# Ledger of designs, part 277: peptides against a protein of PDB entry 8HF1

Target 1, 320 residues: chain A of PDB entry 8HF1
Amino acid sequence: NVMLYATKPTEVMVSFPHQEQVLTVTRLISAEIEKFYVSLDLMNIGVQPIRRSKSLQCLRDPSKKSFVKQLFNDFLYQMKEYGIYAASIAIISLIVEFDIKRRQAETLSVKLMHRTALTLCEKIRHLLVQKLQDMTYDDDDDNVNTEEVIMNFSTPKVQRFLMSLKVSFADKDPKDICCLVFVERRYTCKCIYGLLLNYIQSTPELRNVLTPQFMVGRNNISPDFESVLERKWQKSAIQQFRDGNANLMICSSVLEEGIDVQACNHVFILDPVKTFNMYVQSKGRARTTEAKFVLFTADKEREKTIQQIYQYRKAHNDIA

## One batch from the design tools (peptide; made by RFdiffusion4, then SolubleMPNN)

Design b2_p28_1_s3 (from b2_p28_1, 10 letters changed)
Fold by OpenDDE base, seed 4:
Structure b2_p28_1_s3 (fold): chain B 320 residues (1-320), chain A 28 residues (1-28)
Amino acid sequence: as target 1 above (320 residues)
Amino acid sequence: LPEIPEEEFPEEVEKKFEEAEKRYKELL
């Protein structure tokens, strides 16, 4: 029984243009990752000791090459979907992860693989930061974290998201804000969190108004890769949001995993609503009076998005 | 099709989108 709270949230759509033009730096980074995949496929990593961990995945990829490719594929996705500014934050997460994996490597060949991946991530970071600096007019202010740089190097989707936050929350009381931001991928939570921290710091009207947190769902595919530290961070982030010490939560699949979050007045769906469960659970969190449920869609996908929401509304009404 | 209202941005915000698009094209 999802209690049908009598107040249906106001559904709102934010349309954004499709960005067809790709920066030269993005093409260069993609080509460097592709070259790295060819090199990675040629690496002899040997037979890894089968860790007796019950995860079927450790049995399927004895080389750990698939995990390295997954991280770079998730980075490429974030660079495409959120822009090079978000990519500059995302690459730091890869650097940290590959450095941990390099230090935890049981063999010299695995250590070398993670070292090569780390070297590529540092090269990518330099290419991204250098490109972000192309808009800094003052040679002395290496601060690539301005509102202007963030806006210009973000995708049209992210630009509209940032402006929706600014328009919605400028100069408001932090206590009156309870915002959820849903994204598709777990790694997106962290890069959008880092982007929002920098954006809020650079935007006076949002400074001390928005306090973001992020939550990643439990990785059902590889619970062994979730550090004790990551699980502790997730619990702390949820608690801060419940206690009102954070008023904006970025999350992926969290409600599908049965994580209880409070009733919110704003719910942003930054990525396409791919499942009926995501639609029902996310919309079901917009429970306050005058709650808003905001959907982001590309202009070219607007009709498809509306049709999908109609199907989900119908399916929800047929179950209720 | 259900009508889902479009969020209208203030004219000042729409100008920022146009400026950002223009600058992005100059950075290609």
Scores: peptide ipSAE 0.588, ipTM 0.948, DockQ to the pose 0.682; fails the geometry check
Fold by OpenDDE base, seed 3:
Structure b2_p28_1_s3 (fold): chain B 320 residues (1-320), chain A 28 residues (1-28)
Amino acid sequence: as target 1 above (320 residues)
Amino acid sequence: LPEIPEEEFPEEVEKKFEEAEKRYKELL
């Protein structure tokens, strides 16, 4: 009986400075969203019929206004936490979602609400793209997808994440890489995926090394056509990662939903570890002999993060 | 406090962070 002592992954910390300076465009976009919320609160969309789903869980369908505010709040979070380059990708997801909701609108008032949200998203997209172009010397080169533009318009956290990937994986065999990137929010998975595709394509040392995929949590709530496409995409992404056709997986709470992800040699925790379960599940995926578990923390939160990880280590050892 | 080792970046990577910060300040 060779007790394969599961080698505990090496825990590593990456500290990043707090970015105190905020771009004028970020302030402008935030102010435009706040003005839109005032306008949205004044919109009369009428009493929406409560769609009683026949399934026993009275999921309080969030008000159609609350859903719109949630999407813009998630966008504002992504712009703050990941930077304006990531925000330029995130805004496209909002455009797609609001266009779907506009087409599905049962009333003219709801259709108009989603149209107004779309017009704001298009304005935001234009402001973001224009600001990304401020770094391009050639007025004719619409190619804002350079390593330089991505790095300069990303937060210090994302800059360190990209460099940790470059240092860790430059010129390696793709078969020797099984990387998991953990993020808190569902929409962050798509945003960081789009950022990584552009970064890898702009970085010669990574182009044939990293093949990213993302995984979004199962929306068990809606059997709608959107949920079928998402389920098909999730199944395909998981299969590609299992088959080694993708070697980097970006995921959120999907590991908590019992999706069996293979043993990884690298686990990156891009967002703060908020729960003991997230710590145990994410760390439990770093199972190879040389596995690394990398935590990103702001310098101002470093001590608090170390204390929290110590508490989680202690609690894990008391259960094991 | 448990020592969690800090990831040390190569000097060339630290210079890229400084350059990116400088350029970001120029683009404010």
Scores: peptide ipSAE 0.598, ipTM 0.949, DockQ to the pose 0.642; fails the geometry check
Fold by OpenDDE base, seed 1:
Structure b2_p28_1_s3 (fold): chain B 320 residues (1-320), chain A 28 residues (1-28)
Amino acid sequence: as target 1 above (320 residues)
Amino acid sequence: LPEIPEEEFPEEVEKKFEEAEKRYKELL
């Protein structure tokens, strides 16, 4: 009976053009990663000792090469979906991960593999930063974090997302804002978080209005030190969001874990809604009377997105 | 199909998208 009085959030769509033209630097980076995969396949890393830990981790590629490729494939996705500015932040996450894996390496061959991956990430970072500097008059690295650089080197999706935030939240009281941003991938949370920090700092109308946090789903796969830090960080981020010390939360798959966040007035779905559960759970967080549920879609996928949302609405009404 | 309202941006914001697209083409 209490579900019948839940004011359904206003669903809004933001359409964005497909970016057909690709920067020369993006093509160069993709080609360098492909060359690295050929080199990686030729690397002799030997047979890795299978630690018989009862965790499903033991079933992953004993060569650890698949994991390296997964991280670079995720980076390539971030660069394509969010642009080279977001990629300049995403590459830092790879640098951190490969440096951890390099330090944890049980063999010299595995240590060398992660070092080679790290060297490629450093080269990629340099190429990205150098391209961001094409819009700056001064050689100072700090000048690449302007609203203008962020906007010009972001995809049409990210540009519209940033402007939707600016239009929605300019000069509002921070206490009246409870915003969720849903993304598909774990690494996208960190990337969009870093982008938003820089964008908010460069945007006077948002600087004292939005305080972002992120939250990533529990990797049930890795009981490693990262999973403990991430669990502590998740608890801290949730607590800051509950206490009003943060008013924007970037999430990937978090709702499947039963993490209770407060009722929100804005929910942004930055990536395509791939599951009915994601739709119901994300929409179910927009519970205020004036709550907005904003969907981002490419113009070419608009009709398909509307059809999918209609199917989800119908399925939700048949269960409710 | 149920219409989902499109978010309308202010004209000044639409101009920023056009400018960003133009600059992106110059930076290729």
Scores: peptide ipSAE 0.602, ipTM 0.950, DockQ to the pose 0.642; fails the geometry check
Fold by OpenDDE base, seed 2:
Structure b2_p28_1_s3 (fold): chain B 320 residues (1-320), chain A 28 residues (1-28)
Amino acid sequence: as target 1 above (320 residues)
Amino acid sequence: LPEIPEEEFPEEVEKKFEEAEKRYKELL
């Protein structure tokens, strides 16, 4: 019943140029990760005991090495898609994860593997922070969190996203804001959350207006790998957003998993809409009068994005 | 193609994108 009478949100597109020029630090970091992969392939970590999980469906990543590579590949993706400022935040998540796994290692060889990964992450963090400091007069780490540094070291996509937030929400009443930000990857949620915290803190017009939170999707691969901490955080984050203690929620395809989020007045799709379900679910949250549904697209992909949205609109109207 | 309106930024915001791009090129 409520879906049939929902006012259609205003759909808006934000186009962004492709950044063709790549920082030397980004190339260096990518090369260090590739060198690490060669070394990782040569590491003898021994035969790992196949712990049969009782759930036949969870393909545990049988290789502790492939998990390490996955985390670095996700980092490389974030660095490319969101920029080196976002990467400086993303690397901390890898540091935490590899330190936990290093401490939990049952064998010296696995402990050494995670230690080597951790050492690389610390090197990457240092390289990123040093590059952010090229815009600062002071060597202090606290000086890298300015609006200028965040903007200049973010991709054109993220720059336009931040400015869209500023233009949309500057000096508004926090109670009038219910914003969703959709991203493709679960790891991007934490990265963009950390970036937004620093951006909001550095932007006077937003500092008391936006209170971000993030929701990480359930790990479809194994609910057993979701730390009790992550599950507690997810529940707390959703509750804060429902209670109005947070007015901006960053989420991945979590809505497909049946997490009920309230009706929103703003929905930002930061990454490409890859599924019909994501389109329907995300757009279906923009239900208020005057709700905006904002799509980000590269200029080169604009036509393809418009065609894809048209196909999703048609398919949605054929089912409704 | 269905028209999806483009978000128009204020001139001051467009200038910030140009300044950020210029600064990024200086920092390569």
Scores: peptide ipSAE 0.591, ipTM 0.948, DockQ to the pose 0.615

Design b2_p28_1_s4 (from b2_p28_1, 13 letters changed)
Fold by OpenDDE base, seed 5:
Parts: sequence; C-alpha cells; structure tokens
Structure b2_p28_1_s4 (fold): chain B 320 residues (1-320), chain A 28 residues (1-28)
Amino acid sequence: as target 1 above (320 residues)
Amino acid sequence: LPEIPEMEFPEEVLEKYKKAEERRNKLL
C-alpha cells in the first residue's frame, strides 16, 4: 500500500508567469476547429448499428462525433497549456488516430467524417509548422527542432519545465537519474515525449544524459480499444525504465492504476495536482534520500497551490 | 503558509530565454 510509506522528498516549487499566448495562428486554428464543429453537426452520419460490444463507449455516441470533438478539444487544450510547438507534435497524434478511424470506418459517411477531420488536422499541422519556420532566419534550415524554437513556442510552464530539466540534469551520469514526469492527460504524455526528444537532441548538456519514455494509463473504459501495439509499447517502456535504458518517464495517472515503477530521485508534476491520491502516489515514487518532488504553478495560483499542498501534506501525515 | 523552496535558475539561463522571448515578441 503506497500510502504507508513515509516518503519525505524535498518539495520544490517552480512558478511560471501566466501568459495568454494570443497568437494569430492559435486564433485561426481555434476558428477552423469551430467551423469544423458546425460542419460536423450538420453531417448526417446515419444510425450506426449498435453492435452489442460490452464497451460502454459505443453507447455514449452512436454517431462517433463526440469522440472527434474530444480529440480536437484535447488538442486545443494542449495548444493552450503547452504552446504551439507542443501542438505541432500533438496534431500528428490526431492525424494518426483519424487515419486509423478512417480505415476502420464501417460506413461511407463515417469514413468521410474522419477524412474531413484528417484534412483539418493536416491544415492545422501546416499552419503550426509554418509559424515555427517563421523563426528560422535561414530558409535553408528547415530545422524547427532547435532549443530556441522549442523554448520560444512553448508556454511559460513548459519553458520552466525544460529549464528545470537542464538545471537538474545537465552533464550528469544517466545512471544517477530516475525521473518521473506526471501530466494530467494521456495525450499530453506523447506530446511532451516528442517535445523532450527534440529538446534533448538540441541540448548538448542533456544529450546522452536523458533518455525519455512515456506511458499512458490503461484505458479502463475499453481494453478492447487498446491496440496490441499500445499495450506492447507500454510494457516495453516500463521495462526500459526498470532496466535503466530510459531514465525519464512521462506518465498520466499511471500509478493510480497500480503500475509499479522503481524508486525515483526526481518527480515532476507538470500539471496541477487535482487529487490527494495523485499527490500521495506521485510523491510516494520519490523514495531516495535526495529525492525531489517538483511542482509547477502559475504565479497567480501560487498561494492556492501552496495551501493545497499543505492540506495534502497534513492529510498524508494523519494517515501515516 | 508552509515555505516551499523555489527552484533557483541561473541568471544566465533566465537571460537567454528572456532575450529569446523579446526576439519572439518583436516578430509576432
């Protein structure tokens, strides 16, 4: 029972300025998604045959429109919370998902819906990549994956996260690093993973120091929708992290699902700690003597965050 | 309120990113 371990990692705060990234490209993308929602609502997808597959998900949206809207809403959230660089990676995951759904479509109307969604994702990808390229002065250096571009097109939260990694791990022995990064949403894991791969590759001091992996929680709602590939990836990622072949693991609530990972010396909570369980479980992974538990907060929410951590710390001490 | 230490960032790192942000804000 992870709750019984009196782990006393050093809690550290990272404050970041609240920046409304009022980018014209972000407004344009949001407007294109809204136009697509209007078009999507007008699409006659027909009555899908309710196949009696036991998955509760098939019951919630017979049209599959809600799932499409959910993916775009999750993308919009990632673009807002992590920035347009992270969004350029996140959109690729939507492209892959909509292409899979397009190929799996049982009806022409559903196939067309996913095709239209895919076309929008490609347009969004182009708009994002073009805006990233606008910062490269050399028309010949299409390399949007520089430290500068990543930092400039990331939110202050992500900027401070990347800085925290650089300060914490620059020129260290990779064997001395066991880092967890917690994010709220499963789609953020892959997005931040892709961002970190590019950042580490562009940052000499972290190159060959950090080897990131990601894992997403089990989709408890439908184990049938977990591709065999996704399950294999998760098992491989966990094993690589256990074997020390990866030393940074990005997780979304995975520890709540009883996935056991080794004791870590660093735990980063990139998103707000919304639950006491998340606090205890994530903090309970920082088990080494020098373990750091790093929390990210907006400056405007700093006091509220500190109060919440104090309440969680008190509640944890009352159970221990 | 409990004192939670803030992560210290080297000023050189902060200044590098501040300059980059200022450059971005001029191009936006």
Scores: peptide ipSAE 0.435, ipTM 0.898, DockQ to the pose 0.546; fails the geometry check
Fold by OpenDDE base, seed 4:
Structure b2_p28_1_s4 (fold): chain B 320 residues (1-320), chain A 28 residues (1-28)
Amino acid sequence: as target 1 above (320 residues)
Amino acid sequence: LPEIPEMEFPEEVLEKYKKAEERRNKLL
């Protein structure tokens, strides 16, 4: 058994400044969500019908309110971590989700709850889009999807990520690129995917060079119709990436869930490396001779990040 | 601490994004 010495990828750091400035629009949106939570807690949606399958009983919030709060909390996280441009894409996913839940509602009270959540999402979308339009010079060009608008309304982390893609891949042959981008949360995969589509389309040097896809982990919580569509999308995205029809894949904990992706020449870790398993699995995908493993860190956390990576390297060498 | 090399960005790229950030900060 020739243990193929897997060429250790070159680890690279990208530092970004801490964003201390909170936009007025972000404060307004947070206040509207908090006001909605107070209203949501007062909503009487009644007792939901207990579906007879014993295995599904323990996982269903009988109030369905926790799921609504979870989606808005995930949105607030994305707005904070990735910026208001990413939030303008993330809110569309909530709109779609609440519209599905509204249509699937078993009671009028649950239907009204999801309708109220949907109305809030449309208000949030309007506030975000209006703020993106404030940066367009030409009143006639409603195109908020320019490189400039995307960059201006992204967090320093996302700005440095987009810069890193441009520096790494500008004017390259798309066949020479096999890139993974790891993010912490499943909903971030779709948000960053939408951001990258718009950024690549607005950036000539990346147009026809990068073809992104995204994968989300399996939703173990609900085998609902949504989970079937997500599973179909996931299979299609994986296949496109295997066939070389996509050369950049955005992933969450997908590798920990036993989804096998091909060996890559670039691995970007956009969010903090929180687990040893994530470190090993993500780094283990960077297998080419020139493979890069790129880590993002806030300047204030750079030392802590380096210490954590050292601990993971040591632990990996003690097991290998 | 292990040395992890920092990604270098061309000055032209940094300047473009700095100008964009300065413009955003005026519109806050």
Scores: peptide ipSAE 0.429, ipTM 0.896, DockQ to the pose 0.628
Fold by OpenDDE base, seed 2:
Structure b2_p28_1_s4 (fold): chain B 320 residues (1-320), chain A 28 residues (1-28)
Amino acid sequence: as target 1 above (320 residues)
Amino acid sequence: LPEIPEMEFPEEVLEKYKKAEERRNKLL
């Protein structure tokens, strides 16, 4: 019995400065969303037929005002946590979601609600894209997808994340890379995926090295409302990662849901480790020899983060 | 406190992003 002592991955920290991007555009967008919430509260959408889903949990009906507010609140979070460039990608997901819901609306009032939300998303998209264009140097090159624009409009956390990918993977063999990136929220997976695609394409040292994919965690609230397309995408993305056709996987909480992901040599925790389970499960995927477990922290929270990781490490060693 | 090593970034990479940040801060 060779007890394969799983070589404990090397824990590495990446500190980033706490800079709030005080952009006029972010304030304008936040104010437009708040005005929309006031208007949304005044909308009479009528009594929607309660589709009795057998799950006793009050499934937030995707036609309800609360769900619309949740999507915009998640967008505001992404804009704050990841920056304007990430927000320009995140808003497209809202546009798609509200257009689907607008088309599926059983009532004119619900259709109007989703149309109003969609109109706001298009306004937000325009404001974001315009601000990205204002920093393009060449008046003739509308290409907002450069390494420089991505870096300039990303938060310090995302900047350090992209730098850490460049330092870790520049000019490496794609076959030697098995990377997981953990994020807290399911919607962040698509946003960071789109950002990484553009960054990798704009970074010669990574263009043929990293092939990203993303996994959206199962909506524990309603697996029935996961589009057949999202389930197909998840299955395909996982398979591509298993087959080595993708070597970087962005995921949120997916390991808690029993998705079997292979052993990795790199695990990046982009968002704070909030639970012991997240720590154990994510770290437990870094099983190769010389595996790295990379943590991101704001400089102001560095000590608190180190203490928390130490407590989790201790608790894990006491159970093992 | 347990020592967790910091990821080292090459100076060239840090300088490139510092210049980009300074440029951003002039345009904002």
Scores: peptide ipSAE 0.432, ipTM 0.897, DockQ to the pose 0.565; fails the geometry check
Fold by OpenDDE base, seed 3:
Structure b2_p28_1_s4 (fold): chain B 320 residues (1-320), chain A 28 residues (1-28)
Amino acid sequence: as target 1 above (320 residues)
Amino acid sequence: LPEIPEMEFPEEVLEKYKKAEERRNKLL
C-alpha cells in the first residue's frame, strides 16, 4: 500500500496596490446608471402575473425591475473590481440578455423597460470603447485588444493576475499546465475569459501555451431555465479541459456542485476567499506534485487575509 | 502569523509594467 502522501499545495500570495483610479468615464457611467434607476422606479410595468409552475416552493420570481438592477449592479461591480477593459466585455453580455428579455416581453411596458436598459447599455459600450481607443497611439488602428491597452485599463488586481500567468506559464509546454481560476460571480467567468483570450492573443509567450475555457455554475434557482446553449457550452468546456484541449479553466461555484475536474497544478483565487468551504474545495483541486494555490490580496488587506487563511488551515487540520 | 510567500516577479517584468503605468498616468 503506497500511501500516496497527498502533497499539500504551496500557498502563494500576490499583493496588489489598492489604487482607486477614478476615471471620469467610470463616474459618468455610474451616474447614468443611477439616473436610469430613478427612471426605472417611475416606470409602471403593471402587476406581473405570477407564473405558478406546479411543483416546488414559490421562489418569489424576482420583479423584472430587480433583475434589471441586478445586472447593472453586477456590471458596476465588474467595472470597479476588474477595470474598464473588462467592463467593455461585460457590457456585451448585458446587451445580449436585455435583447433576449425584450423579445420575450409579454407586455409593451416590459418591452419598453428592456429597450430602455438596452439603449443605456449601448451608450455605456460606446463610452468604454471610445476611452480604450483614445489610448491607442495609432489613430488608424481600431485594435483596442493589445497587451498595453488591456494592462492599462485593468485594475491592479487584474494586472497582477496577468503578470502571474506570464511568470508562471511563459514558454512552457501546454501539456504541463492544468490551471483553475476561481472567481466569485457567474458573469465574471465570461468577462475574464474574454479578457484572457485577447491578452493571450496579444502576448507571444502565451499564444500557444494557454488555452482558456470557462464554466458557469448551474443557476440553482431552476435547472429547467438553463438554456440548451448554456448546457451545451458547459459540457463542451469541461470535456475540453478533461481532454487537455483547454488547460486553463475559469470557474465560480461550479466546483461546489461536485463537478469532477482533474487534479490541477495551479489554482488561482482571483477574488477574496469568503468561506471555509470555498477554501477547502478550491485548495483540494491543487493535487499534483508541486501544486500552487495562489491568493490575491490588496496590500491594505494582506494581514487580514493571512489571518483568515491561517484560521481556515487550522479548521481544516482539525477536521482531517 | 504564518508566512505565506509572496510571488516574486522578475525585475524585467515589473519594469515593463511600471513603464506602462507611467505612460497611462501621462495620458490620464
Scores: peptide ipSAE 0.425, ipTM 0.891, DockQ to the pose 0.560

